# Peptides against a protein of PDB entry 5D63, part 102

Target 1, 292 residues: chain A of PDB entry 5D63
Amino acid sequence: SLRRGIYHIENAGVPSAIDLKDGSSSDGTPIVGWQFTPDTINWHQLWLAEPIPNVADTFTLCNLFSGTYMDLYNGSSEAGTAVNGWQGTAFTTNPHQLWTIKKSSDGTSYKIQNYGSKTFVDLVNGDSSDGAKIAGWTGTWDEGNPHQKWYFNRMSVSSAEAQAAIARNPHIHGTYRGYILDGEYLVLPNATFTQIWKDSGLPGSKWREQIYDCDDFAIAMKAAVGKWGADSWKANGFAIFCGVMLGVNKAGDAAHAYNFTLTKDHADIVFFEPQNGGYLNDIGYDSYMAFY

## One batch from the design tools (peptide; made by RFdiffusion4, then SolubleMPNN)

Design b2_p17_6_s4 (from b2_p17_6, 9 letters changed)
Fold by OpenDDE base, seed 1:
Structure b2_p17_6_s4 (fold): chain B 292 residues (1-292), chain A 17 residues (1-17)
Amino acid sequence: as target 1 above (292 residues)
Amino acid sequence: PTMSLEELEARAQEYLA
């Protein structure tokens, strides 16, 4: 079953993703097929899937950028019915915005069925061009039609997954205590994480004993990522992954504060030094505290 | 004590050597 999370949703037949046109929050904004760049943010193409309690395999899909929801126009069962962005809520009862998402017959891709109409999200004619129509279309769960099959590339982690990634890292102190601040985290590509760091002014900040040292850098980076998240996305119910750690060296006579993020596969953490923007597998300290 | 940028850079050179 599909887990709660943020997904980049890619067509199984052509290199096209589900895109909210121009990222507009206006009601009735077309959802279209659009090209994408792997390992980038793809701003208008991220969707928060929120599972509906007590309704099997059924979700709302909130566009991360606009904060609007995937909506089948008038809930019509007619083939070719527009799929648009529309204002809504995560736990709506509006069947126009409820989507049953289950594995297709190939066991890898998913199909997206409107809860009310029982039609499927369809990349019309498998058109790979930018702006290609996405519509509700008749179909069945067992059909192999790639126009209605979608790969759900998970772009986020739960707090539990993040906790597990930290726990398996070899640079964690025996006294480690982690504090979880949120439930679901968008994991950024390193290029984006670095750009936030650059834009924060930290590259030009001067280390000063006690008054602006490692903890100030680490907290400033966390704050910069938080602000970037708030300024960049209109959807709620998730955070941007950026951790803060306190660590002690092997001798036990020195401490450091630093950041960390997750690797591309979300299975491990990588340390980030906010004083120089470096990514390290070993920062020379064992973490005894983290919050993220 | 906490690590300065200078100390960090020295450590980085050591790890990359």
Scores: peptide ipSAE 0.017, ipTM 0.602, DockQ to the pose 0.160
Fold by OpenDDE base, seed 5:
Structure b2_p17_6_s4 (fold): chain B 292 residues (1-292), chain A 17 residues (1-17)
Amino acid sequence: as target 1 above (292 residues)
Amino acid sequence: PTMSLEELEARAQEYLA
């Protein structure tokens, strides 16, 4: 079963992703096929899948940028029915916005079926051009047509997954305590994380004993990421991953505060030094506390 | 925790040495 999370949804046949045109929050905004750039944020192409309780394999799909939901126009079962962004709620009962998402016959891609109409999200004619029509179309779960097959690339982690990544890291102190602040986290590419760091003013900030030292840098980075998240996305129900750690060196005579994020595959953490913007596999400290 | 950038760099050099 598809887990709750944020997904980049890519067509199985052509290098096109499900895109909310211009990221507009207006009702009726077309959802279209659009090119994407790997390892970038792809602003209008991120979807929060919220599972509906007690309805097997059924979700709402909220566009992260606009805060609107994938909507089959009038819930029509006619082939070619527009799929648009529309205002909604995560746990709506509106069948126009309920999508059954299950593996296709190939076992790797998914098909997206409207709960009411039983039609499928279709990249019309497999058109790879920017702005290509995405519509509801007749189909079956077993059909091999790549126009209706989609890869769901997970762009977020649950708090449990983040916790597991930390647990795998060798630079954790025996007394470690982790404090989880949210349930689901968008994991940023390093380029985006670095840009937030640059825009925060931290690169020009002066280290000052006690009054603005390592903990201030680390907290300022987390605050900058939090603000970036609030300013960038209209959807709710997720956070942006940016951790704070307190660590002690091997000798036990020095402590440091720093940040961390997750690697691209979400399996490991990487340390981030907010005083210089560096990413490190070993920051020289073992963490005894983290919050994220 | 009060580590400075200079201290961090010094430690990094020690780990590399």
Scores: peptide ipSAE 0.017, ipTM 0.601, DockQ to the pose 0.177
Fold by OpenDDE base, seed 4:
Structure b2_p17_6_s4 (fold): chain B 292 residues (1-292), chain A 17 residues (1-17)
Amino acid sequence: as target 1 above (292 residues)
Amino acid sequence: PTMSLEELEARAQEYLA
């Protein structure tokens, strides 16, 4: 079953993703096929899938950028019915915004069925052009039509997954205490993470004993990421991943504060030094405390 | 004690050595 999370949803037949046109929050904004760039944010193409309690395999899909929801226009079962962004809520009972998402017959891609109409999200004619129509269309779960098959590339991690990634890292102190601040985290590409760091002013910040040292840098980075998240996305119910760690060196005579994020595959953490913007697999400290 | 950037860089050199 599909897990709660943020997904980039890519057509199985052509290199096109489900895109909310212009990222607009207006009701009725077309959802269209659009090209994407791997390992980037793809701003208008991220969807928070929220599972509906007690309704098997059924979700709302909130566009991360606009905060609006995938909506089958008038809930119509007619082939070619527009799929649009529309205001909504995560746990709505509106069948226009409820989507049953299950594996296709190929076992890798998913199909997205409207709960009410039982039609499927369809990239019309498999058109790979930017702005190609996405519509509700008749179909079945078992047919192989790539117009209705979608890869769900997970762009987020749960707090449990982040915790697991930390736990398998060798640079964790025996006294480690972790504090989880949120439930689901958008994991940024390093390029984006670095850009936030640059925009924060930290590259030009001067280290000063006690008054602006390692902990100030690390917390300033987390604050910058938090602000970036708030300023960039209209959807709620997720955070941007950026951790803070306190660590002690092997000799036990020095401590440091630093950041960390997750690797591209979300399986491991990588340390980030906010004083120089460096990414390291080993920062030279064993973490005894983290919050993220 | 907390580590400065300069100290961190020095430590990094020691680690690489």
Scores: peptide ipSAE 0.017, ipTM 0.598, DockQ to the pose 0.162
Fold by OpenDDE base, seed 2:
Order: sequence, then structure tokens, then C-alpha cells
Structure b2_p17_6_s4 (fold): chain B 292 residues (1-292), chain A 17 residues (1-17)
Amino acid sequence: as target 1 above (292 residues)
Amino acid sequence: PTMSLEELEARAQEYLA
């Protein structure tokens, strides 16, 4: 079954993603097909899938930017019924906002069925143009129609997945203790992570013995990412991934504080030096403590 | 030999040169 997480949802037939038009929080804002750029944030095209307890394969879909939810207008079963953003809650009982999401017949893509109407989210006519209509449409789970098939590209990791990525890294000390602060993390592309670093003022910050040294740089970076997250997104229930580590060098005679994030495939961590903005597979230290 | 967490935390923080 589909895991809780943040997804970029892409049509299986054409290079179009499910987009909340203008990222607007207004009730009735159209959800449309729109082009996307790989390896970027795609601000209006991120959806938090929250599984409904005790209802198999059923979710709400919260737009990360607007904080509103995917909504089938009036819950109508008529083909061509509008799909819009609308105010809601993660665990609503409103069937207009409940979506059963399961694998299609091809075993790779998903279909998105409205829980109440039993119609499917459809990219009307497979139109790849920006602003193309997305609507509820009649269908079946077994049909091969790509207008109703969607790839769910995972853009987040759970705390457990992050923990596993850390555990498989070769630069972890035997005394390592990790502390998990949140449950689900949006993973940023390096370009965005670097831009937050630049905007924080850290590139111009002066190292000063003890009063503003490595730990201050590392914590300042985490604080900057946290603030960026709070200022950028209206949805709740997730964090932005940015870790802090304390490590010891191979000689065992020096310690350092630094940051880390996840690789593009989310399988591994990469170290980030907040004193110079560098990304490294080996920062020269083995971590004995992390929080993220 | 592996140092304890307490021992590691007592080490001086290093500036990256």
C-alpha cells in the first residue's frame, strides 16, 4: 500500500503533474495538469498523503503549499466533475476529500478513486498543456487508460527511513546516538539547501573561538531551514530535512559539528559543511551524535 | 579503542581550515 508521505504526482501518459493552480488557498481553486521541472521543488505540485485509520488504501491529499485538500466538487459521480482545492482536515469524514489510491493494472502507476463517487482522477483527454482540466471520471481499476494512471514520486522520508540511511553510512562512530525530532521530512534538492544557506548570512559569518564556532554554524543552518519551512508552506504534519551531527576525527583528537541531508534517491546521507557550504561524502569525521 | 560519548563531547570543537 501507499505510505504516508509527500508526493509529486505525475501522469503516466504525458509529462504533466497534478497542480493546484497558483497555489491558492481559496475554496474551489482548480486542480490542473501542469508541466514540471525534474529535481526542483515544484511548489504547487506537492501533496501530503495522509492514510485514514481503518479504511484500507484511503487517504486525504493535502497541498503542501496552500494547506488545502483535493476535493471532488459536490462528490458528484458525473464524468467531468471538477477536482479542486478546498479547506479540510487530514482525517476528515467528508467523502468529497477521501481518495482510495491503489496500483493500476500495470503494477507501477496508481489510480486515484474518490471514496464516495467511485470515479477516478482523470487528466481530461490526456492534455499535456498547462492548465489542462483534471476531473472525476468513470473508470475501473483494470483499465489501461493512461489518463487515469499516475506515478507517485516520493519527495519525503519518514524518520525511520532517515534513520536507516544514517545507519548504512560508513562514517558513523560506534558510540553514535541519534535523536529524531519529527516524523516526516521533505527532502530538498541541494540547490535549494544551498540557497537557504546563502540567505541565512552564514557565508559571511566570522568564526570566533567558542563564541561562534562550528556548533553555532551547524545550529544556525538548521534554524534557517526550519524558518524557511515555516515561511514557505501552509500544510502541517511534516518538517524540512536538515540534520546536525557531532563527530570525531579518525585520529580521535578533534571533534567537529556539521550538517547533513539526504541524497537524491533518499538512500544515503551527504554531509554539509556550514562554514563553507560544501557537500562531502566524507567530511573527515565519524558521527557520535545527531539530531534531525 | 572506542571513546565514550562523554569523552568525545569533552573534545575541543574544531574549525574547518
Scores: peptide ipSAE 0.018, ipTM 0.596, DockQ to the pose 0.125

Design b2_p17_7_s1 (from b2_p17_7, 12 letters changed)
Fold by OpenDDE base, seed 5:
Structure b2_p17_7_s1 (fold): chain B 292 residues (1-292), chain A 17 residues (1-17)
Amino acid sequence: as target 1 above (292 residues)
Amino acid sequence: PVISDLEASLAKILASI
């Protein structure tokens, strides 16, 4: 089954993603096909899939940017019915906003069926152009039509997955204690993470003994990421991944506070030095404490 | 340059070893 998480949803036939037009929060905003750039934040193309309790394989899809939900207009079963953004809630009973998401016949892509109408999210005519219509369309689960097949590229990690990534890292001290602050985390590309760092003012911040030292830099970075998340996204129920670590060096004569994020494949962590904006696989310290 | 000076934290962790 599809896990709760944030997804970039890409058509199986053409290089087009499910996009909420202009990221608008207005009811009835068209959901359209749009080009995307790998390894970047595709702002209007991220969807939080929230599983509905006790309803197999059924989700709401909240646009991360707008905070609105994927909605089949009037719940109509007619082919060509508009799929739009509309106000809603994660655990709505409105069948216009309930989507059964299961693997297609190819075993890799998913199909997105409206719970009520039983029609499928369809990139009309497989149009790869920006702004191409996405609509409800008749179909079956076993049909091979690529217009109705979607890859769900997971852009987030659960706290458990983050914990596992940390546990795999060789730079963890034997006394390590990790503290999980949230349940699901959007993982940022390094370019975005760096931009947040730049915009925080940290590159111009002066290190000062005790009064503004390594811990202040690391905490300021985490705070900047948190604020960026709050200011950038209208959806709730997730955080932006940015960790703080305390570490001790191999010699046992120095300790440091630093940040970390996850690698692109979400399997590992990478250390981030907030004093200079550097990414390192080895920061020279073994972490004995983290919170994220 | 990067400066690391968590001396109090280091002392605590070393004491726990």
Scores: peptide ipSAE 0.032, ipTM 0.721, DockQ to the pose 0.187; fails the geometry check
Fold by OpenDDE base, seed 3:
Structure b2_p17_7_s1 (fold): chain B 292 residues (1-292), chain A 17 residues (1-17)
Amino acid sequence: as target 1 above (292 residues)
Amino acid sequence: PVISDLEASLAKILASI
């Protein structure tokens, strides 16, 4: 079953993703096929899938950028019915915005069925051009038509997954205590994480004994990421991943505060030094406390 | 260069070992 999370949704037949045109929050904004760049933030192409309680395999899909929801126009079962962005809520009862998402017959891709109409999200004619029509279309769960098959590339982690990634890292002290602040986290590419760091002014900040030292740098980075998230996305119900750690060195005679994020595959953490913007697999400290 | 400190936190963790 599909987990709650933020997904980049890519067609199984052509290199096209489900895109909310111009990221517009207007009701009736077309959802279209659009090209994407791997390992980047595809701003208009991220969708928060919220599972509906007690309705198997059924979700709302909120566009991360606009805060609007995937909506089958008038809930019509006619082939070619427009799929648009529309205002909504995560736990709506409106069948126009409820999507049953299950594995296709190939076992890797998913199909997206409107709960009410029982039609499927279809990249019309498999058109790979930017702005290609996405519509509700007749279909079945078992047919192999790639126009209706979608890869759900997960761009976020749950707090439990983040916790598991931390637990696998060898640079965690035996006294470690982690404190989880949120439930779901968008994981940024390092390039974006670095850009936030640059824009924060931290590269020009001077270390000063006690008054602006390692903890100040680490907290300032987390604050910068938090603000970037708030300023960038209209959807709610998720955070941007940026952790703070306190660690002690092997000799036990020095401690440090630093940041961390997740690797591309979300399986491991990588340490980030906010004093110089470096990414390290070993920062020289074992963490005894983190919050993220 | 990167400078580390956390004097109070270090004292606490060392006391707990």
Scores: peptide ipSAE 0.034, ipTM 0.721, DockQ to the pose 0.164
Fold by OpenDDE base, seed 4:
Structure b2_p17_7_s1 (fold): chain B 292 residues (1-292), chain A 17 residues (1-17)
Amino acid sequence: as target 1 above (292 residues)
Amino acid sequence: PVISDLEASLAKILASI
């Protein structure tokens, strides 16, 4: 089954993603096909899938940017019915905003069926142009039509997945204690993470003995990421991944505070030095404490 | 003090850059 998380939803037939036009929070804003740039934050194309308790394979889809929900207009079963952004809640009972999401017949892509109408989210005519119509359309689960097949590219990790990535890293001290602050984390591309770092003013911050040293830099980076998240996204129920670690060197005579994020494949962590903006696979310390 | 250890560690890291 599809896990709770943030997804970039890409058509199986053409290089087009499900896009909330202009990221607008207005009711009735068209959801359209739009081009995307790999390994970037595709701002209007991220969707938080929230599973509905006790309803198998059924979700709401909240646009991360607008905070509005994927909505089948009037819940109509007519082919060509508009799919729009509309105000809602994560656990709504409105069948216009409930989507059953299961694997297609190819075993890799998903189909997105409206719970009420039983029609499927369709990239009309497989149109790859920006602004192409996305609509509810008649279909079946076993059809091979790529207009109704979607890849769900996971852009987030659960706290458990993050914990597992940390646990397999070789630079974790035997006394390690991790403290999980949130349940689901949007994982940023390094370019975005670096931009937040730059915009925070940390590159211009002066290291000062104890009064503004490694721990201050590391905490300031986390605070900057938190603020960026709050300022950038209208959806709730997720955080932006940015960890703080305390580590001790191999000799046991020095300690450091630093940040970390996840690799592109979400399988590993990479260390981030907030004093210089560097990414390192080995920062020279073994972490004995983290919070993220 | 823990903070002093951190300070010493930071200096070492900065010197290695």
Scores: peptide ipSAE 0.034, ipTM 0.730, DockQ to the pose 0.092; fails the geometry check
Fold by OpenDDE base, seed 1:
Structure b2_p17_7_s1 (fold): chain B 292 residues (1-292), chain A 17 residues (1-17)
Amino acid sequence: as target 1 above (292 residues)
Amino acid sequence: PVISDLEASLAKILASI
């Protein structure tokens, strides 16, 4: 079953993703096929899938940027019915905004079926052009038509997955205590993480004994990421991944505060030094505390 | 240069070892 999370949803036939046109929050904004750039934030193409309790394999899909939901216009079962962004809630009972998402016959891609109409999200004619129509269309679960098959590229991690990644890292002290602040985290590409760091003013910040030292840098980075998240996305129910760690060196005579994020595959953590913007696999400290 | 300085927390971790 599909896990709760943030997904980039890519067509199985052509290099096109499900895109909310212009990221607009207006009701009736077209959802269209659009090109994307791998390993970047595709701003209008991220969707939070929220599972509906007690309804098997059924979700709402909230556009991260607009905060609106994927909506089948009037819930019509007619082939070619528009799929749009529309205001909604994560746990709506409106069948226009409920989507059953299960594996296709190929076992790797998914199909997205409207709960009410039983039609499928279709990239009409497999058109790879920017702005190509996405519509509800008749289909079956076993049909091999790539117009209705979608790869769900996971862009987020659960708190449990983050916890597991930390636990696998060799630079964790035996006294480690972690504190989870949120449930689901958008994981940023390093380029985006670095840009937030640059925009925060931290590169120009002066280290000062006690009054603005390692802990201030680390907390300021986390605050900058939090603010960036709040300012960038209208959807709720997720956070941006940026951890703070406290660590002690091998000699036990020095401690440091620093940040960390997740690797591209979400399997490991990488340390981030907010005083210089560096990414390191070994920062020279073993973490005894983290919050993220 | 990166400067490491977390004196109060260091005291706590050393006490817990």
Scores: peptide ipSAE 0.034, ipTM 0.718, DockQ to the pose 0.181

Design b2_p17_7_s2 (from b2_p17_7, 11 letters changed)
Fold by OpenDDE base, seed 3:
Structure b2_p17_7_s2 (fold): chain B 292 residues (1-292), chain A 17 residues (1-17)
Amino acid sequence: as target 1 above (292 residues)
Amino acid sequence: PVISDLEAALAKILASI
């Protein structure tokens, strides 16, 4: 089953993603096929899938940027019915905004069925052009039509997945204690993480004994990421991944405060030094405490 | 949560940096 999370949703037939046109929050904004750039944010193309309690394989899909929901216009079962962004709530009972999402017959892609109409989200004619129509269309779960098959590329991690990634890292002290602050985290590409660091003013900040040292840099980076998240996205129910660690060196005579994020595959952590913007697999310290 | 003796020692190291 599909887990709660943030997804980039890509057509199985052509290099096109489900895009909310211009990221607009207006009711009735078209959802369209649009090109994307791998390993980037793809701002208008991120969707928070929220599972509906006690309704098998059924979700709302909230556009991360606009905070609006994927909506089948009037819940119509007619082929070619528009799919739009529309105001809603994560746990709505409105069948226009409820989507049953299950594996297709190929076992890799998913199909997205409207709960009420039983029609499927369809990239009309498999059109790869920017702005191509996405509509509700008749279909079946076992049909192999690539117009109705979608890859769900996970762009977030749960707190449990983040915890597991930390636990696999060799630079964790035996006394380590982690404190989880949120439930689901958007994981940023390093380029975006670095840009937030640059925009924070930290590159121009001077280390000063106690008054502005390692902990100040690490907390300032986390605060900058938090503010960036709040300013960038209208959807709720997720955070931006940016951890803070306290670590001790192998000799046990020095400690440090630093940041960390997740690798591209979300399987491991990478350390980030907020004093110089460097990414390191080994920062020279073993973490005894983290919060993220 | 109660801080261990080791955690207290590490906190002192951090304060000395």
Scores: peptide ipSAE 0.036, ipTM 0.658, DockQ to the pose 0.078
Fold by OpenDDE base, seed 5:
Structure b2_p17_7_s2 (fold): chain B 292 residues (1-292), chain A 17 residues (1-17)
Amino acid sequence: as target 1 above (292 residues)
Amino acid sequence: PVISDLEAALAKILASI
């Protein structure tokens, strides 16, 4: 089954993603097909899928930017019924906002069925243009229509997945202890992570012995990412991935505090030096402690 | 909280550089 997480949802037929128009939080805001750019944040096109307890394969879909939910207008089963953003809650009982999401017949893409109406989220006419209508439409689970097939590209990791990525890294000290702060993490593209770093003022910050040194830089970066998350997204129930590590060098005579994030494929970590904005596969230290 | 001698040593290293 689909895991809880943040997804970029892309049509299987054309290069369009499910987009909340203008990221607006207004009730009735159209959800539309829109172009996307790989390896970017795609602001209005991220959806938090929250599984409904005891209802198989059924989710709410919260737009990360607006904090509103995918909503089938009036729950109508009529083909062409608008799919919009609407106020809601993660564990609503409103069938207009409950979506059964399962693999399509091709085994790779998913179909998104409204729980109440049993109609499917459809990119009308497979229109690849920006602003193309997305609607509820009649269909079946086994139908091969690409207008109703969607790739769910996971943009987040669970704390367990993050922990596993850390555990695979060769630059972890035998005494390592990790402290998990959240349950689900949006993983940022490096370009976005770097922009947050730039906007934090850290590039202009002066290293000063003890009073503003490696730990201050690393904590300031984490704080900047946290604030960026709070200021950027209206949805709740996730964090932005940015870790802090303490490490010791091979000689055991020097230590450092630094950041880390996940690689694009979420399988590994990459170290980030907040003093210069560099990404490194080897920062010269083995981590004995992390929190993220 | 109780920390190991190694952790304490590492913390001192971090505090010293």
Scores: peptide ipSAE 0.036, ipTM 0.667, DockQ to the pose 0.081
Fold by OpenDDE base, seed 2:
Structure b2_p17_7_s2 (fold): chain B 292 residues (1-292), chain A 17 residues (1-17)
Amino acid sequence: as target 1 above (292 residues)
Amino acid sequence: PVISDLEAALAKILASI
């Protein structure tokens, strides 16, 4: 089963992603095919998939930017029925907004079937142009039509996945205690993470003994990321990944507070020094505590 | 939750940096 998470949803046939046009929160905003840039946020193209309890393989898809939901217009089974953004809730019973998402016959891509109409999300004619129509279309689960096949690129991690990434890092102290603050985390590209750091004013902040030292920098970075998340996205039910760690050096005579994020593949953590904006695989400390 | 003795010791170190 597809896990709860934030996905970039890419067509299997052409380099086009499912895009909520202009990121608009207006009801009836077209969902369209649009180009994307790998390793970027792709603001209007992120979808939070929320699994529906007791309905196998069925989800709502909330646009992260607009906070609206993927909606099959009038739930019509007619081929060519518009797919739009529409107001909704994560656990709606509205079949217009319920999507059964399962692996296609190729075992890699997914098909997205409207729960009510049993039609599939289709990039009409496989059109790779920006603004290409996405519609409900007749189909079957076993058909190989790439217009109805989608890669779900997971852009988030669960708290459990984050915990696992931390646990396998070699710079974790044997006494480590982690505190999970949220359930699902959007993982930012380093460029975005760095930009948030720059915009926070931390690059110009002066280290001062105790009054504004390592912990202040680390917490300020986390606060900046949190604010950026709140200011950037209208969807709820996720956080932006930015951890704070407390670590001790090998000699046990110095400690430090610093940040960390996840690597691109979400398998590992990388340390971030908020005092200089550096990314490090080894920050010179072993973490005995983290919260994220 | 109560911090361990080790955590308390580390906190003192943190206060110095």
Scores: peptide ipSAE 0.040, ipTM 0.683, DockQ to the pose 0.085
Fold by OpenDDE base, seed 4:
Order: C-alpha cells, then structure tokens, then sequence
Structure b2_p17_7_s2 (fold): chain B 292 residues (1-292), chain A 17 residues (1-17)
C-alpha cells in the first residue's frame, strides 16, 4: 500500500506532473498537468498523502504549497469533471476529496480513484503541455491507459526511515542517542538546502570561541530550515529534514557540532558543515547524539 | 571531549574529504 508521505506525482505516459495552478489556495483552482525539473523542489507539485483510518488504500491529497486538497468538482462521475484545489482537512469525510490509490496493472504506477464517483484522475488525452486538463474520467483498475497511471515519487521520509539511514552510517558512535522531533520529513535537494543556508546569514557569521561556535552554527542552520518551512508551505503535518549532530573524533579528544541531511535516494545521510556550507560523507567525527 | 576550535575542526573536515 502507499505510505503516508509527500509525493511528486508524475504521469506514466508523458513527462508531466500533477500541478496546482499557480499554487493558489483559492477554492476551485485548477489542478493541471505541468512540466517539472528533476532534482528540484517543484513547489506547486508536491502532495501530502494522508491515509484515512479504516478505509483501505484511501487518502486525502493536500497540496504542500497551498494547503488545499485535491477535489473532484461536485463529486461528479461524468468524464471530464474538473479536479481542483479546495479547502479541506486531512481526515475529511467529504468523498469529493477522498482518493483510493492503488497499484495499476503494471505494478509500478498507481491509479487515483475518487472514492465517491469511482472515476479516475486522468491527464486528458495525455496532453504534455503546461496547463493540460486533469479530470475525473471513467476507467477500471486493470486498464493500461497511461492517461490514468501515475508514478508516486516519494519526496519525504518517515522518522523510522531517517533513523534507519542514520543507523547504517559508518560514522555513528557506539554511545549514539537519537531524538526524533517529527513524524514525516520533506527531504530537500542540496541546492535548496544550500540556499537556505545562504539566506540565513551563516556564510557571513563569524566563529567566536564558545560564544558563537560549532553548536551555534548547527542550531542556527536547523532554525533557518524550520523558518523556511513555515514560510514556504501552507500544509501541516510534516517537517523539513535538517538534523543536528554532536560528534567525537577518533582520538576522543575533540568534539564538533554539525548538520546532516539525506541523500537523494533517502537511503543514507550526508553531513553538512554549517560553518562553510560543505557536504561531506565523512566529517571526521562519530556522532554520539542527534536530533532531527 | 573538548569542542574543537575552528582550525582544528576545519582541518579534520578537510582531511576527511
């Protein structure tokens, strides 16, 4: 089954993603097909899938940017019914905003069925142009029509997945204690993470013995990411991944505080030095504590 | 352990890349 998480939802037939037009929070804002850039944030094209308790394979889809939900207009079963952004809640009972999401017959892509109407989210005519109509359309689960097949590219990790990525890293001390602060984390591309670092003022911050040293840099980076998250996204129920670590060197005679994020495939962590903005696979310390 | 000064910390980082 599809896990709770943030997804970039891409058509199986053409290089088009499900996009909330202009990221608008207005009720009735069209959801459309739009081009995307790999390894970027794709601001209007991120969707939080929240599973509905006790309803198999059924979710709400919240646009991260607008905080509005994917909505089948009037819940109509007519082919060509508009799919729009609309105000809602994660655990709504409104069938216009409930989507059953299961694997298609190809075993890789998903189909998105409206819970009420039983119609499917359809990229009309497989149109790859920006602003192409996305609508409810008649279909079946076993049909191979790529207009109704979608790849769900996971853009987030659960706290458990993050914990597992940390645990497999070779630069973790035997005394390690991790403290999980949230349940689901949007993982940023390094370019975005670096931009937040730049915008924080940390590149111009002066290291000063004890009064503004490694721990201050690391905490300031985490605070900057938190603020960026709050300012950038209207959806709730997730955090932005940015960890803080305390580490000890191999000799056991020096300690350091630094950041970390996840690799593109979310399988590993990469260390980030907030004093210089560098990404490293080995920062020269073994972590004995982290919070993220 | 003692928190490393900037020079020591950066040296260790640079040595590990």
Amino acid sequence: as target 1 above (292 residues)
Amino acid sequence: PVISDLEAALAKILASI
Scores: peptide ipSAE 0.028, ipTM 0.667, DockQ to the pose 0.092

